# Peptides against a protein of PDB entry 6KZJ, part 11

Target 1, 71 residues: chain A of PDB entry 6KZJ
Amino acid sequence: SPDLLSEVSEMKQDLIKMTAILTTDVSDKAGSIKVKELVKAAEEEPGEPFEIVERVKEDLEKVNEILRSGT

## One batch from the design tools (peptide; made by RFdiffusion4, then SolubleMPNN)

Design b1_p11_2_s4
Fold by OpenDDE base, seed 4:
Structure b1_p11_2_s4 (fold): chain B 71 residues (1-71), chain A 11 residues (1-11)
Amino acid sequence: as target 1 above (71 residues)
Amino acid sequence: MLLKMIGMLES
Protein backbone atom coordinates (compact mmCIF):
# COMPACT_ATOMS: atom_id res chain seq x y z
CA SER B 1 0.00 0.00 0.00
CA PRO B 2 1.08 3.61 -0.41
CA ASP B 3 1.24 4.03 3.38
CA LEU B 4 3.46 0.97 3.76
CA LEU B 5 5.79 2.11 0.97
CA SER B 6 6.10 5.53 2.59
CA GLU B 7 6.99 4.01 5.95
CA VAL B 8 9.52 1.63 4.38
CA SER B 9 11.12 4.53 2.53
CA GLU B 10 11.47 6.43 5.79
CA MET B 11 13.12 3.45 7.48
CA LYS B 12 15.47 3.02 4.54
CA GLN B 13 16.53 6.65 4.82
CA ASP B 14 17.13 6.21 8.56
CA LEU B 15 19.26 3.14 7.86
CA ILE B 16 21.37 5.11 5.38
CA LYS B 17 21.89 7.86 7.95
CA MET B 18 22.83 5.35 10.64
CA THR B 19 25.31 3.67 8.32
CA ALA B 20 26.96 7.00 7.55
CA ILE B 21 27.28 7.78 11.27
CA LEU B 22 28.73 4.37 12.14
CA THR B 23 31.29 4.39 9.31
CA THR B 24 32.54 7.99 9.59
CA ASP B 25 31.95 9.22 13.13
CA VAL B 26 30.54 7.77 16.36
CA SER B 27 30.21 11.16 18.05
CA ASP B 28 26.74 12.38 18.99
CA LYS B 29 27.94 15.79 17.85
CA ALA B 30 27.26 14.93 14.22
CA GLY B 31 25.58 17.85 12.50
CA SER B 32 21.78 18.15 12.77
CA ILE B 33 21.39 14.45 13.62
CA LYS B 34 20.16 13.27 17.00
CA VAL B 35 22.66 10.42 17.19
CA LYS B 36 21.71 9.31 20.70
CA GLU B 37 18.07 8.80 19.74
CA LEU B 38 18.92 7.00 16.51
CA VAL B 39 21.42 4.71 18.25
CA LYS B 40 18.92 3.85 20.97
CA ALA B 41 16.17 3.11 18.45
CA ALA B 42 18.46 0.99 16.28
CA GLU B 43 19.67 -1.06 19.25
CA GLU B 44 16.24 -1.53 20.81
CA GLU B 45 15.40 -4.77 18.98
CA PRO B 46 17.74 -7.79 18.92
CA GLY B 47 19.45 -8.39 15.61
CA GLU B 48 18.87 -4.88 14.26
CA PRO B 49 21.45 -3.46 11.82
CA PHE B 50 23.14 -1.29 14.45
CA GLU B 51 23.99 -4.31 16.61
CA ILE B 52 25.38 -6.22 13.65
CA VAL B 53 27.51 -3.33 12.40
CA GLU B 54 28.87 -2.62 15.88
CA ARG B 55 29.91 -6.26 16.29
CA VAL B 56 31.65 -6.17 12.91
CA LYS B 57 33.43 -2.92 13.81
CA GLU B 58 34.60 -4.39 17.10
CA ASP B 59 35.98 -7.45 15.32
CA LEU B 60 37.76 -5.30 12.74
CA GLU B 61 39.31 -3.21 15.50
CA LYS B 62 40.67 -6.36 17.14
CA VAL B 63 42.08 -7.56 13.83
CA ASN B 64 43.73 -4.18 13.29
CA GLU B 65 45.37 -4.30 16.72
CA ILE B 66 46.69 -7.82 16.08
CA LEU B 67 48.11 -6.81 12.70
CA ARG B 68 49.85 -3.75 14.16
CA SER B 69 51.36 -5.43 17.23
CA GLY B 70 51.66 -9.04 16.11
CA THR B 71 49.92 -10.13 19.31
CA MET A 1 14.01 -1.39 11.49
CA LEU A 2 14.77 -4.67 9.73
CA LEU A 3 12.44 -6.73 11.94
CA LYS A 4 9.68 -4.17 11.52
CA MET A 5 10.09 -4.23 7.74
CA ILE A 6 9.90 -8.03 7.73
CA GLY A 7 6.74 -7.91 9.82
CA MET A 8 5.15 -5.46 7.42
CA LEU A 9 5.98 -7.62 4.40
CA GLU A 10 4.50 -10.69 6.09
CA SER A 11 1.13 -8.98 6.61
Scores: peptide ipSAE 0.034, ipTM 0.576, DockQ to the pose 0.072
Fold by OpenDDE base, seed 3:
Structure b1_p11_2_s4 (fold): chain B 71 residues (1-71), chain A 11 residues (1-11)
Amino acid sequence: as target 1 above (71 residues)
Amino acid sequence: MLLKMIGMLES
């Protein structure tokens, strides 16, 4: 439905914002983060946010490793 | 679509 697609679009934007924060704050520790690919996926049809979700999951795993090593 | 994305996050 149009409402559901709007929700996906909003979530996509939030995930991109999270990725940007992670990239800027932990870029030297987070490993490879392909921001260009995320932007490209964001401009595609509502099914493409799956690629962004997968990258965010990867980024969160990297952040988790950093946080564990810092404690 | 959202349900599919949620499923991906849970894996």
Scores: peptide ipSAE 0.041, ipTM 0.576, DockQ to the pose 0.074
Fold by OpenDDE base, seed 5:
Structure b1_p11_2_s4 (fold): chain B 71 residues (1-71), chain A 11 residues (1-11)
Amino acid sequence: as target 1 above (71 residues)
Amino acid sequence: MLLKMIGMLES
């Protein structure tokens, strides 16, 4: 139905916004993005893309620190 | 979110 499709479109837009937070300078986009709301939504949905990407990003950051320190 | 979206598309 049109109403359900509108809701799906909104959810897809939220996923795009979450991706933008992770892949661009957050400072540039912070004024137009409901960051806290999106983070909470991701935490409520284990295994959803934003949460998965955040875990991967964190792991890559740890690897980067090890490589830079030489330890 | 994804599972909910799939459910909405099937309605």
Scores: peptide ipSAE 0.041, ipTM 0.608, DockQ to the pose 0.089
Fold by OpenDDE base, seed 1:
Structure b1_p11_2_s4 (fold): chain B 71 residues (1-71), chain A 11 residues (1-11)
Amino acid sequence: as target 1 above (71 residues)
Amino acid sequence: MLLKMIGMLES
């Protein structure tokens, strides 16, 4: 429905914002964060929220690794 | 789209 698509679109935007925050906060110590793919995912049609969520999950995992290592 | 999201959340 149109309401569901609007909700998914909002979620997509929120995930992009979260990913941007995580990427910038850990950029100095992050191993490999594909910023190019983040930009691509943001420009994708609403049918590809999976790519954005995967990037957020990956960034969170890297943040966790940095916190555990203390570096 | 929605099915892909659900699949991701279950992984």
Scores: peptide ipSAE 0.033, ipTM 0.557, DockQ to the pose 0.071

Design b1_p11_3_s1 (from b1_p11_3 with H2Y K5E)
Fold by OpenDDE base, seed 2:
Structure b1_p11_3_s1 (fold): chain B 71 residues (1-71), chain A 11 residues (1-11)
Amino acid sequence: as target 1 above (71 residues)
Amino acid sequence: LYLLEKNLELL
């Protein structure tokens, strides 16, 4: 239905925004992350929803590492 | 982290 497609599209956009925010935060905290590449990928060619979810997962893992190393 | 949390609240 058009409502479901709109909901999926909104969710995809939210994931892209989250990825961009997380990559920027991780870049500021972890010098080893190629943040510019991840941000550019999210901006121009985010890819399919699965690829976006995988990038968000990777960003969350990196945030977790920062939190763990900060203790 | 604080800025991250604030941005997440806006989504």
Scores: peptide ipSAE 0.025, ipTM 0.538, DockQ to the pose 0.065
Fold by OpenDDE base, seed 3:
Structure b1_p11_3_s1 (fold): chain B 71 residues (1-71), chain A 11 residues (1-11)
Amino acid sequence: as target 1 above (71 residues)
Amino acid sequence: LYLLEKNLELL
């Protein structure tokens, strides 16, 4: 439905925004983004974009290790 | 993270 597609599109945009925050080089602008506040916000609601991105990142790291080791 | 961002953009 149009409503469901709009909701999914908004969720996708939020995921991209959170990923952009996570990919920021902590060296250059660590003072501008309160990473600790973002982590707290993600912990309040399971399934928030930050938590989803972190789970996907963890899964990709696991897949990478499996591919490199062959086991 | 960069590769993750690129994959998310494709969804």
Scores: peptide ipSAE 0.027, ipTM 0.565, DockQ to the pose 0.096
Fold by OpenDDE base, seed 4:
Structure b1_p11_3_s1 (fold): chain B 71 residues (1-71), chain A 11 residues (1-11)
Amino acid sequence: as target 1 above (71 residues)
Amino acid sequence: LYLLEKNLELL
């Protein structure tokens, strides 16, 4: 369905935007990004792209810790 | 995260 394709495309765009926010050094650009509003929006609807990106970020951090610890 | 962004852009 073209409606489903549009929804998936929008979801992809949102994932990219959220990734860009999460990759920014929180120290340098935190003044322009309403982090509080983004977190709130993600909590309002389970499965939002921000939540998915956050889970992937956490998993990558876990992998990094395993590799660094040698275990 | 950079790698994730690049992979998402390729979809």
Scores: peptide ipSAE 0.027, ipTM 0.571, DockQ to the pose 0.082
Fold by OpenDDE base, seed 5:
Structure b1_p11_3_s1 (fold): chain B 71 residues (1-71), chain A 11 residues (1-11)
Amino acid sequence: as target 1 above (71 residues)
Amino acid sequence: LYLLEKNLELL
């Protein structure tokens, strides 16, 4: 359905933006990015894109540790 | 996260 496709596309764009926030040094050109507001939004609304990206990041770090411990 | 971002860009 067109409404579902629009929703998925919006979610994708949000996830990309959140990934950029998590990977950028907050000391750099993030002057326009309200990181504190996004963190607060994720805390107030569980399952929002920022919170999902944070969980994926943590899971990838755990996988990396498992791979390193096996060597 | 870089690989995640690239996967999302391909969707």
Scores: peptide ipSAE 0.027, ipTM 0.568, DockQ to the pose 0.087

Design b1_p11_3_s2 (from b1_p11_3, 4 letters changed)
Fold by OpenDDE base, seed 5:
Structure b1_p11_3_s2 (fold): chain B 71 residues (1-71), chain A 11 residues (1-11)
Amino acid sequence: as target 1 above (71 residues)
Amino acid sequence: LYLLEFNLKLL
């Protein structure tokens, strides 16, 4: 049905966004992924996969600091 | 790497 095709297309776009976030090398060498453009897209559309993944990454880092410090 | 390759094939 056309509804399933639209849903699969949306899921594909979400997976592409998530992959771009996860593959962002912290090094300036991510010349292939416009990280700045993805950040802007997440700020313009709250709740998009990029913004969600960034929040999850930040939360995981906080958990890691708590476990490492013991406090 | 496999997720990146998968998405590149979908483009």
Scores: peptide ipSAE 0.036, ipTM 0.608, DockQ to the pose 0.096
Fold by OpenDDE base, seed 4:
Structure b1_p11_3_s2 (fold): chain B 71 residues (1-71), chain A 11 residues (1-11)
Amino acid sequence: as target 1 above (71 residues)
Amino acid sequence: LYLLEFNLKLL
């Protein structure tokens, strides 16, 4: 449903915001997580539902890497 | 931590 795609897209935007916050607060020691690439991915056309989900999964993995580096 | 918790609630 289009509602699910909108929800997943919103979730992706939230992950990008979280990543930006974590990378700014966690000093340069977290390996070069290219926040710029996450922002670009958000600006790109979402494409097919599968592609949207894969991008969200990738963003979540990057956030997880930031969290692990901070522990 | 607080800002992370805030974002997790919005997610």
Scores: peptide ipSAE 0.044, ipTM 0.609, DockQ to the pose 0.059
Fold by OpenDDE base, seed 1:
Structure b1_p11_3_s2 (fold): chain B 71 residues (1-71), chain A 11 residues (1-11)
Amino acid sequence: as target 1 above (71 residues)
Amino acid sequence: LYLLEFNLKLL
């Protein structure tokens, strides 16, 4: 079905965007125009890969705080 | 929901 192919294509694009965000250091992002453009594009729509990654990072930060408090 | 869950599981 053309609908299934469109859905798979969308998922592939989302994974590419998420991978680019996860593999780039946050410190390196401040100077890269391409990264800034990717961030802007990902923020235009709610639930885009960037927003998902940011929520995951927030959760990982909370986990890290819990682990540090237990040591 | 399914697409989101699928993407998160692949990461």
Scores: peptide ipSAE 0.038, ipTM 0.566, DockQ to the pose 0.066
Fold by OpenDDE base, seed 3:
Structure b1_p11_3_s2 (fold): chain B 71 residues (1-71), chain A 11 residues (1-11)
Amino acid sequence: as target 1 above (71 residues)
Amino acid sequence: LYLLEFNLKLL
């Protein structure tokens, strides 16, 4: 349905924004997260589907910590 | 790099 496609497109835009937060050097200043750690996580080779999901989950937790510490 | 590739595949 067109509503589902709109929801998927919105989710895609949110994921792009989160990626920008994780890849930008400015994260060193926000609450105990080092850029070096984010770079290592981004360069880590994806494994099987479960391992990929676990890495995405870890990155989302890092985004949450950045947003929480900024308020 | 994998996050960039993931987002590019969604475009």
Scores: peptide ipSAE 0.056, ipTM 0.616, DockQ to the pose 0.097

Design b1_p11_3_s3 (from b1_p11_3, 5 letters changed)
Fold by OpenDDE base, seed 5:
Structure b1_p11_3_s3 (fold): chain B 71 residues (1-71), chain A 11 residues (1-11)
Amino acid sequence: as target 1 above (71 residues)
Amino acid sequence: RYLLELNLKLL
């Protein structure tokens, strides 16, 4: 159905955005993806993949801090 | 590396 195709297309786009954000180190070398532009676009819209990724990063940082401190 | 490969497959 057209609804399913639209949903899959949206999911694909979200995955591309998230991947670009997570692969900044390799993207800067490849020059293929303007990561800075994608990050900026994701920051402009609430609920975009960037916000989700940033929350996950913050949580992982907290876990890392707990493990390092032992508390 | 996996994410990069995934991205290339999605494009």
Scores: peptide ipSAE 0.032, ipTM 0.552, DockQ to the pose 0.110
Fold by OpenDDE base, seed 2:
Structure b1_p11_3_s3 (fold): chain B 71 residues (1-71), chain A 11 residues (1-11)
Amino acid sequence: as target 1 above (71 residues)
Amino acid sequence: RYLLELNLKLL
C-alpha cells in the first residue's frame, strides 16, 4: 500500500540522518565532499549492502566480547 | 564508516 511505502521511506530517511550525525569522523572530510563523490566512494568500496552488514555484525560481536571479558 | 556506506548504497 502507498502508506506502507511512505513509512518505509521515512524510516530509511531517519537511518540516513542518524548515520550522518554519528559518522562525525568522516564528516569533517564529508563536509567538503560532494554527495556524488560519497556515492562514488561507496560504490568503489568492496561489498554489497549485505556484505557491509555482515562486517558491521562481526565488528559489533568483537566489541561485545571485549566488553564482556573486560579486556 | 560501514553504516554510511550502507546508507549510500541504499539510495
Scores: peptide ipSAE 0.033, ipTM 0.553, DockQ to the pose 0.136
Fold by OpenDDE base, seed 4:
Order: structure tokens, then sequence, then C-alpha cells
Structure b1_p11_3_s3 (fold): chain B 71 residues (1-71), chain A 11 residues (1-11)
């Protein structure tokens, strides 16, 4: 449903925002989280539902890496 | 870590 795609896209945007906040306040010690790549992914066309989900999963993984680092 | 957990709670 289009509602699900909108919800997933919004979730991705939230993950990008969280990552940006964490990487700006936490010094370069958290391994090179390429915030630039996350921003680029948000600006790209979402594509098919599967592609949107895969991008969200990738963003979530990056957030989890920050969490595991203890920052 | 705290900041991330806080953000997750606010989402």
Amino acid sequence: as target 1 above (71 residues)
Amino acid sequence: RYLLELNLKLL
C-alpha cells in the first residue's frame, strides 16, 4: 500500500536525522559513519518497495553500529 | 549511546 511506503520512507528520514545528531556531537571516534551517504540515499528516488526497505535496513544498521560503539 | 536511546524513545 502507498501508506506503507510513506511510513517506511519517513522512518528512513528519522534514522538519517538521528545519525546526523549522533555524529555531530560525538567526535570522529565513532568509525567513519558516512553521513553523506545516508543523506544522498534520502535524496535519491525511493524506487520499488524492496529497494526502500533495503535502504532503511542499511540506515538502521548504521544507527546500530553507533549504539554498539557506546556513543 | 544515551542520545541514541533517547531518540529511539522519541520516534
Scores: peptide ipSAE 0.039, ipTM 0.595, DockQ to the pose 0.066; fails the geometry check
Fold by OpenDDE base, seed 3:
Structure b1_p11_3_s3 (fold): chain B 71 residues (1-71), chain A 11 residues (1-11)
Amino acid sequence: as target 1 above (71 residues)
Amino acid sequence: RYLLELNLKLL
């Protein structure tokens, strides 16, 4: 549905913003590794809309884990 | 440059 795709687009925008913050911290080796993983995930074929949503959610969860741990 | 490339890949 258009609402779902709009939500995915918003999540993707948030991921871009958060990734930019994480990549500027060259001292955070753990963060750097996770950012590389997010980049690889972003390069994958999105597939069907539901699969796109699940991949975005997975990426956002990875970012959240970094923020929650503080490292 | 790396940050720019990263953002472009995510778009």
Scores: peptide ipSAE 0.033, ipTM 0.553, DockQ to the pose 0.072

Design b1_p11_3_s4 (from b1_p11_3 with H2Y)
Fold by OpenDDE base, seed 5:
Structure b1_p11_3_s4 (fold): chain B 71 residues (1-71), chain A 11 residues (1-11)
Amino acid sequence: as target 1 above (71 residues)
Amino acid sequence: LYLLKKNLELL
């Protein structure tokens, strides 16, 4: 149905945005990632995927620190 | 994640 296709396309776009945000710190050569635009979008719309992804990113950094330190 | 982004862009 057209409603389902619209929902899937929106989900795809959200996942692309999330991926771009998560790769910002690890990819010096991540191509046309407009980080500033994504940050502004999250500030304009609280609760949007960017804010969720930033929290997940922070949690992953903490996990990495624990694994590296062994503590 | 990079590969995921590229795959999603192709859909």
Scores: peptide ipSAE 0.028, ipTM 0.557, DockQ to the pose 0.073
Fold by OpenDDE base, seed 3:
Structure b1_p11_3_s4 (fold): chain B 71 residues (1-71), chain A 11 residues (1-11)
Amino acid sequence: as target 1 above (71 residues)
Amino acid sequence: LYLLKKNLELL
């Protein structure tokens, strides 16, 4: 439905913003994003973009360690 | 993972 697509599109945009916060060096381009406000909004409900990105990063780190060690 | 990687490439 168009309502669901709009909601998913908004979530996707939020995921991109959270990804930028978590991956960009705090110095240059992150200055335009209200990081504290976005983090606070993401902590309100499980499954928000910030929590999703954090879990993905953690899982990627675990996978990387497994691949390097072979165990 | 795929979508995240693609989004990271755009940053």
Scores: peptide ipSAE 0.027, ipTM 0.552, DockQ to the pose 0.134
Fold by OpenDDE base, seed 4:
Structure b1_p11_3_s4 (fold): chain B 71 residues (1-71), chain A 11 residues (1-11)
Amino acid sequence: as target 1 above (71 residues)
Amino acid sequence: LYLLKKNLELL
C-alpha cells in the first residue's frame, strides 16, 4: 500500500534525526534543535523511532562490552 | 537503507 510506504519513509527520516541527536557530543550546542521536545514526542507512543534507536544503541554497547571483556 | 545503516553505525 502507498500509505505503508509513506509511513516507512517517514519512520526512516525520524530515525536519522534521532541518531543525529544521540550521536551529538555532550559539549556540542544543539543549535535550534529542541532536543527535549523531540525526545518527549518520540517517547509518547511505544515503538516510535527514538525507542528503536535507543534499543539499537544499547545492543551496540553490549556488543562492545563483550568484545572488550573477551567473553 | 544505506543512509539508515550508516547512521546506526555511528551510535
Scores: peptide ipSAE 0.028, ipTM 0.564, DockQ to the pose 0.153
Fold by OpenDDE base, seed 2:
Structure b1_p11_3_s4 (fold): chain B 71 residues (1-71), chain A 11 residues (1-11)
Amino acid sequence: as target 1 above (71 residues)
Amino acid sequence: LYLLKKNLELL
């Protein structure tokens, strides 16, 4: 259905936005992140939805490491 | 982190 396709497209866009935000914020906090590679991936074709989800997952993992190391 | 949280709240 067109409504379902629109919903999936919106989710994809949200994930891309989250990835871009996380890569920018984590760049200043985590020396272990290859920021240039993540930023370039966001600037270029983000890829298939699965690849976007994996990038977001990696970003969230790095945020978790920052939070844990800050305690 | 604070700015990250605020940006996430806007999504």
Scores: peptide ipSAE 0.030, ipTM 0.556, DockQ to the pose 0.066

Design b1_p11_4_s1 (from b1_p11_4, 4 letters changed)
Fold by OpenDDE base, seed 3:
Structure b1_p11_4_s1 (fold): chain B 71 residues (1-71), chain A 11 residues (1-11)
Amino acid sequence: as target 1 above (71 residues)
Amino acid sequence: HYLLEKILSLL
């Protein structure tokens, strides 16, 4: 359904925005650490906020594919 | 968004 696809797309976009906020906040606290390095570290650490957000993002992308395909 | 709200509650 187009409404469900729109909702999933909106959620995905919100997760992207939250990811940016999380990386910025962590970067501010970490000082000299590069944003890129923080993203990597957060992705590799199970249960860390960034990895959780990325996992949910991936799940939403899968849902989007299912809804788009009609299967 | 339920899932996003749940994630935000963990921060």
Scores: peptide ipSAE 0.038, ipTM 0.533, DockQ to the pose 0.187
Fold by OpenDDE base, seed 2:
Structure b1_p11_4_s1 (fold): chain B 71 residues (1-71), chain A 11 residues (1-11)
Amino acid sequence: as target 1 above (71 residues)
Amino acid sequence: HYLLEKILSLL
């Protein structure tokens, strides 16, 4: 239905936004994360919703490592 | 977003 498609589309956009926020946070600590490149990739070629979720998961893992290391 | 909340709860 149109309502379901709209919800999925909006969810995808929210995940892209979250990925951008998480990548900027970890970049300050990891030094090797190309934030600008990842943000552009998410905007131009985000991929399927599953791929976006996997990227968000990876970003969360990186944040967790930073928090756990205390650095 | 119910689906978004569900996904976030799994991460």
Scores: peptide ipSAE 0.046, ipTM 0.561, DockQ to the pose 0.059
Fold by OpenDDE base, seed 4:
Structure b1_p11_4_s1 (fold): chain B 71 residues (1-71), chain A 11 residues (1-11)
Amino acid sequence: as target 1 above (71 residues)
Amino acid sequence: HYLLEKILSLL
C-alpha cells in the first residue's frame, strides 16, 4: 500500500539523519573526516535500508575506535 | 520503526 511505501521512506530518511549525526560526532574527534562529503554521499545515493544500516554500523565502529584510542 | 529502534539500542 502507499502507506507502507511512505513508512519505509520515512525510516530510510531517519537512518540517513542518524548517519549524519554519527559522522558529525566522529568529525569532532577526528579532524580528518570529511563530514560534508559523507553526508552528501548518503543523501545522493542512500540505497536500500540495509545498506544505510551498514553505513551506520561503520560509523559506530569509527566512533568506538576513536573512544578507545583517545584521539 | 523496527530497524531504527534496533540501531538506537546500540547507542
Scores: peptide ipSAE 0.046, ipTM 0.550, DockQ to the pose 0.151
Fold by OpenDDE base, seed 5:
Structure b1_p11_4_s1 (fold): chain B 71 residues (1-71), chain A 11 residues (1-11)
Amino acid sequence: as target 1 above (71 residues)
Amino acid sequence: HYLLEKILSLL
């Protein structure tokens, strides 16, 4: 439905923002992720929103590991 | 965002 598509689009934008913060702020500890690549992927054809989600998930897992380890 | 919450739950 249009409402679901709007929600997905908004979520996508939020994920991009979160990923940018995570990749820049914790890059030294979590490993470098190319934010510009994620943004570019967001503009490319269907399937890329899923790729963004998976990358954000991976970034959050890395952050969790850092917080848990205290490093 | 319900979908975002679901994604976060997969961590």
Scores: peptide ipSAE 0.051, ipTM 0.552, DockQ to the pose 0.071

Design b1_p11_4_s2 (from b1_p11_4, 4 letters changed)
Fold by OpenDDE base, seed 1:
Structure b1_p11_4_s2 (fold): chain B 71 residues (1-71), chain A 11 residues (1-11)
Amino acid sequence: as target 1 above (71 residues)
Amino acid sequence: HYLLEKILKLL
């Protein structure tokens, strides 16, 4: 469906934005209202880009621990 | 993940 394709494309763009916020050193922008608003908006609904990014980061941390321990 | 589910439904 064209509508679903557009929705997925928008969601990908939002996911990229949230990834940039969560993977960069946010210390410099921790006080940014826009960042806080994006985090809040993305956490309002389960499965929004913020929660997807957080789950991916958690999975990557688990992989990293396995690789570091060798077990 | 929701995004992955949406993509899979599109295919």
Scores: peptide ipSAE 0.030, ipTM 0.528, DockQ to the pose 0.042
Fold by OpenDDE base, seed 4:
Structure b1_p11_4_s2 (fold): chain B 71 residues (1-71), chain A 11 residues (1-11)
Amino acid sequence: as target 1 above (71 residues)
Amino acid sequence: HYLLEKILKLL
């Protein structure tokens, strides 16, 4: 249903916002650490909040694709 | 993925 697609899309957007907050906050605290290094550090450590958010985001994108395709 | 499986079970 289009309502489920809208809900999933909203959840995805929330995860994008959470990711932006996490990266910005860590970047501000880390001083000279570049955003690219933070992304790589998160990718190398599966337990970090950023990687968890990205994994959930990916899952929601897959759900959105399934709902949109109807298959 | 765990989350995907959980979401699909709710659909």
Scores: peptide ipSAE 0.024, ipTM 0.543, DockQ to the pose 0.150
Fold by OpenDDE base, seed 5:
Formats: structure tokens, sequence, C-alpha cells
Structure b1_p11_4_s2 (fold): chain B 71 residues (1-71), chain A 11 residues (1-11)
């Protein structure tokens, strides 16, 4: 149905956004990827996958720090 | 990451 195709298309677009964020080096070392442009595009609308991914990344970084420091 | 590579191949 057209509704299902639209839903799949939307899901694919969300995955593209999330994948772009996950492949972005947070240190902006990848000269081929403009991190600021990617972040700006993902932040254009509140509730976009970027906000979710950034929260998850932040939580994982906190966990990693706890495990690394032992505190 | 394996999952990320799989996603990249599908896109």
Amino acid sequence: as target 1 above (71 residues)
Amino acid sequence: HYLLEKILKLL
C-alpha cells in the first residue's frame, strides 16, 4: 500500500540520518565530512534521530569513563 | 562496527 511505502521511506531516511551521525568523527578529523554541517542538518527539527543518537552516545561515553577510571 | 557496516551497505 502507499502508506506502507511511505512508512518504509521515512524509516530509511531516519536510518540515513543516524548512520551519518554514527560515522562522524566527533574530533572532526575526517576532512571529507563537515561535522558542523551534518549536526546542523540533523538538528533542524526537534525530535529528529540526531537528538536520540546524541543522548545514547553521551550515555555510552559516561559508562566508558566509569569503566576506564574505576570510579 | 558490524551493524554500522551492514547499514551502510543497505543505504
Scores: peptide ipSAE 0.026, ipTM 0.532, DockQ to the pose 0.072
Fold by OpenDDE base, seed 3:
Structure b1_p11_4_s2 (fold): chain B 71 residues (1-71), chain A 11 residues (1-11)
Amino acid sequence: as target 1 above (71 residues)
Amino acid sequence: HYLLEKILKLL
């Protein structure tokens, strides 16, 4: 339904914003570590916050596709 | 957003 798709889309946008916050926060705490290196490290470590967020983001995209196909 | 709230609680 359009209402569910709108909510999923909003959640996706929130996850994008959250990703930016996570990378910035970790970068600020780590000092000399570049953001792109932190992103790679977080993606490669299972259970790290960034990887968890990205997995949820991918799951939401799949849900969105299913809902769109069912509508 | 339930899932996002759960993630935020882990941070």
Scores: peptide ipSAE 0.030, ipTM 0.530, DockQ to the pose 0.153

Design b1_p11_4_s3 (from b1_p11_4, 3 letters changed)
Fold by OpenDDE base, seed 4:
Structure b1_p11_4_s3 (fold): chain B 71 residues (1-71), chain A 11 residues (1-11)
Amino acid sequence: as target 1 above (71 residues)
Amino acid sequence: SYLLKKILELL
């Protein structure tokens, strides 16, 4: 369905944007992105891209600790 | 970083 593909594409775009926000200083004023609004909007509902990215970030931290410790 | 770049490419 074209509508389903559009929804998936939009979700993918949101994930990319949220990843950029979470991996950079939130005080960075580069670009026209309203960081505060995007973060709050993504936190309002369960299952939003923000929560998915945060879960991935937590997993990456665990991976980093394993690599650093060698165990 | 290289890792971050690869993560973004997977999205």
Scores: peptide ipSAE 0.025, ipTM 0.518, DockQ to the pose 0.104
Fold by OpenDDE base, seed 5:
Structure b1_p11_4_s3 (fold): chain B 71 residues (1-71), chain A 11 residues (1-11)
Amino acid sequence: as target 1 above (71 residues)
Amino acid sequence: SYLLKKILELL
């Protein structure tokens, strides 16, 4: 339904924002840790908040592609 | 993934 599609789109946007918050927050606290290294470290650790967010984000991106392509 | 499948089922 259109309401569900809007909800999924909103969830996707929220996940993108959460990813940015997680990377910036830990970068500010860990003065020597580069954001790029943080992203890699989070991806290497299943169950970490960033990894969870990224996994859900990826799934929502796939949904978006399916809906847009009609396949 | 399971999540993707569940989302698609809801659409």
Scores: peptide ipSAE 0.023, ipTM 0.531, DockQ to the pose 0.143
Fold by OpenDDE base, seed 2:
Structure b1_p11_4_s3 (fold): chain B 71 residues (1-71), chain A 11 residues (1-11)
Amino acid sequence: as target 1 above (71 residues)
Amino acid sequence: SYLLKKILELL
């Protein structure tokens, strides 16, 4: 269905945008994301459910800080 | 991070 393909395409585009934000290294400030740190974190085991939630929360906080700072 | 890992796996 063309409608389903369009929806999947939009979702993929959103993921590409999120990845671009997460891999942005704009400064040495604590609020910025270091690419090397993200790569290492992506390779690690997620851990127990609580630890997974905390890691996701931390990632979203980093994205939020990037968006709010305008950088 | 777990979120980034999952995002990369879906690309």
Scores: peptide ipSAE 0.060, ipTM 0.549, DockQ to the pose 0.164
Fold by OpenDDE base, seed 3:
Structure b1_p11_4_s3 (fold): chain B 71 residues (1-71), chain A 11 residues (1-11)
Amino acid sequence: as target 1 above (71 residues)
Amino acid sequence: SYLLKKILELL
C-alpha cells in the first residue's frame, strides 16, 4: 500500500540521519580516522549502534520491497 | 527482540 510504503521510506530516511549523527560523533572521537573506515568498523562490530541502525535499515528495505511488489 | 530493544535505548 502506498501509505505504508511512504511511512517505511520516512523511517528509512530517519535512520540515515541517525547514522550520520553516529558516524560524526565517533569520527570526532576517532581523530584522524577516515569516516569511511569508521563506518565500516562500526558495521563489523556486533551490537554497536551503527550496525544496529544498519540492520534495521536493511529490514525496512525488505519491507519496502514487499510493499512495492504488491502494488 | 534484542534489536528492537537496542533501537529503543538509542532513542
Scores: peptide ipSAE 0.022, ipTM 0.491, DockQ to the pose 0.161

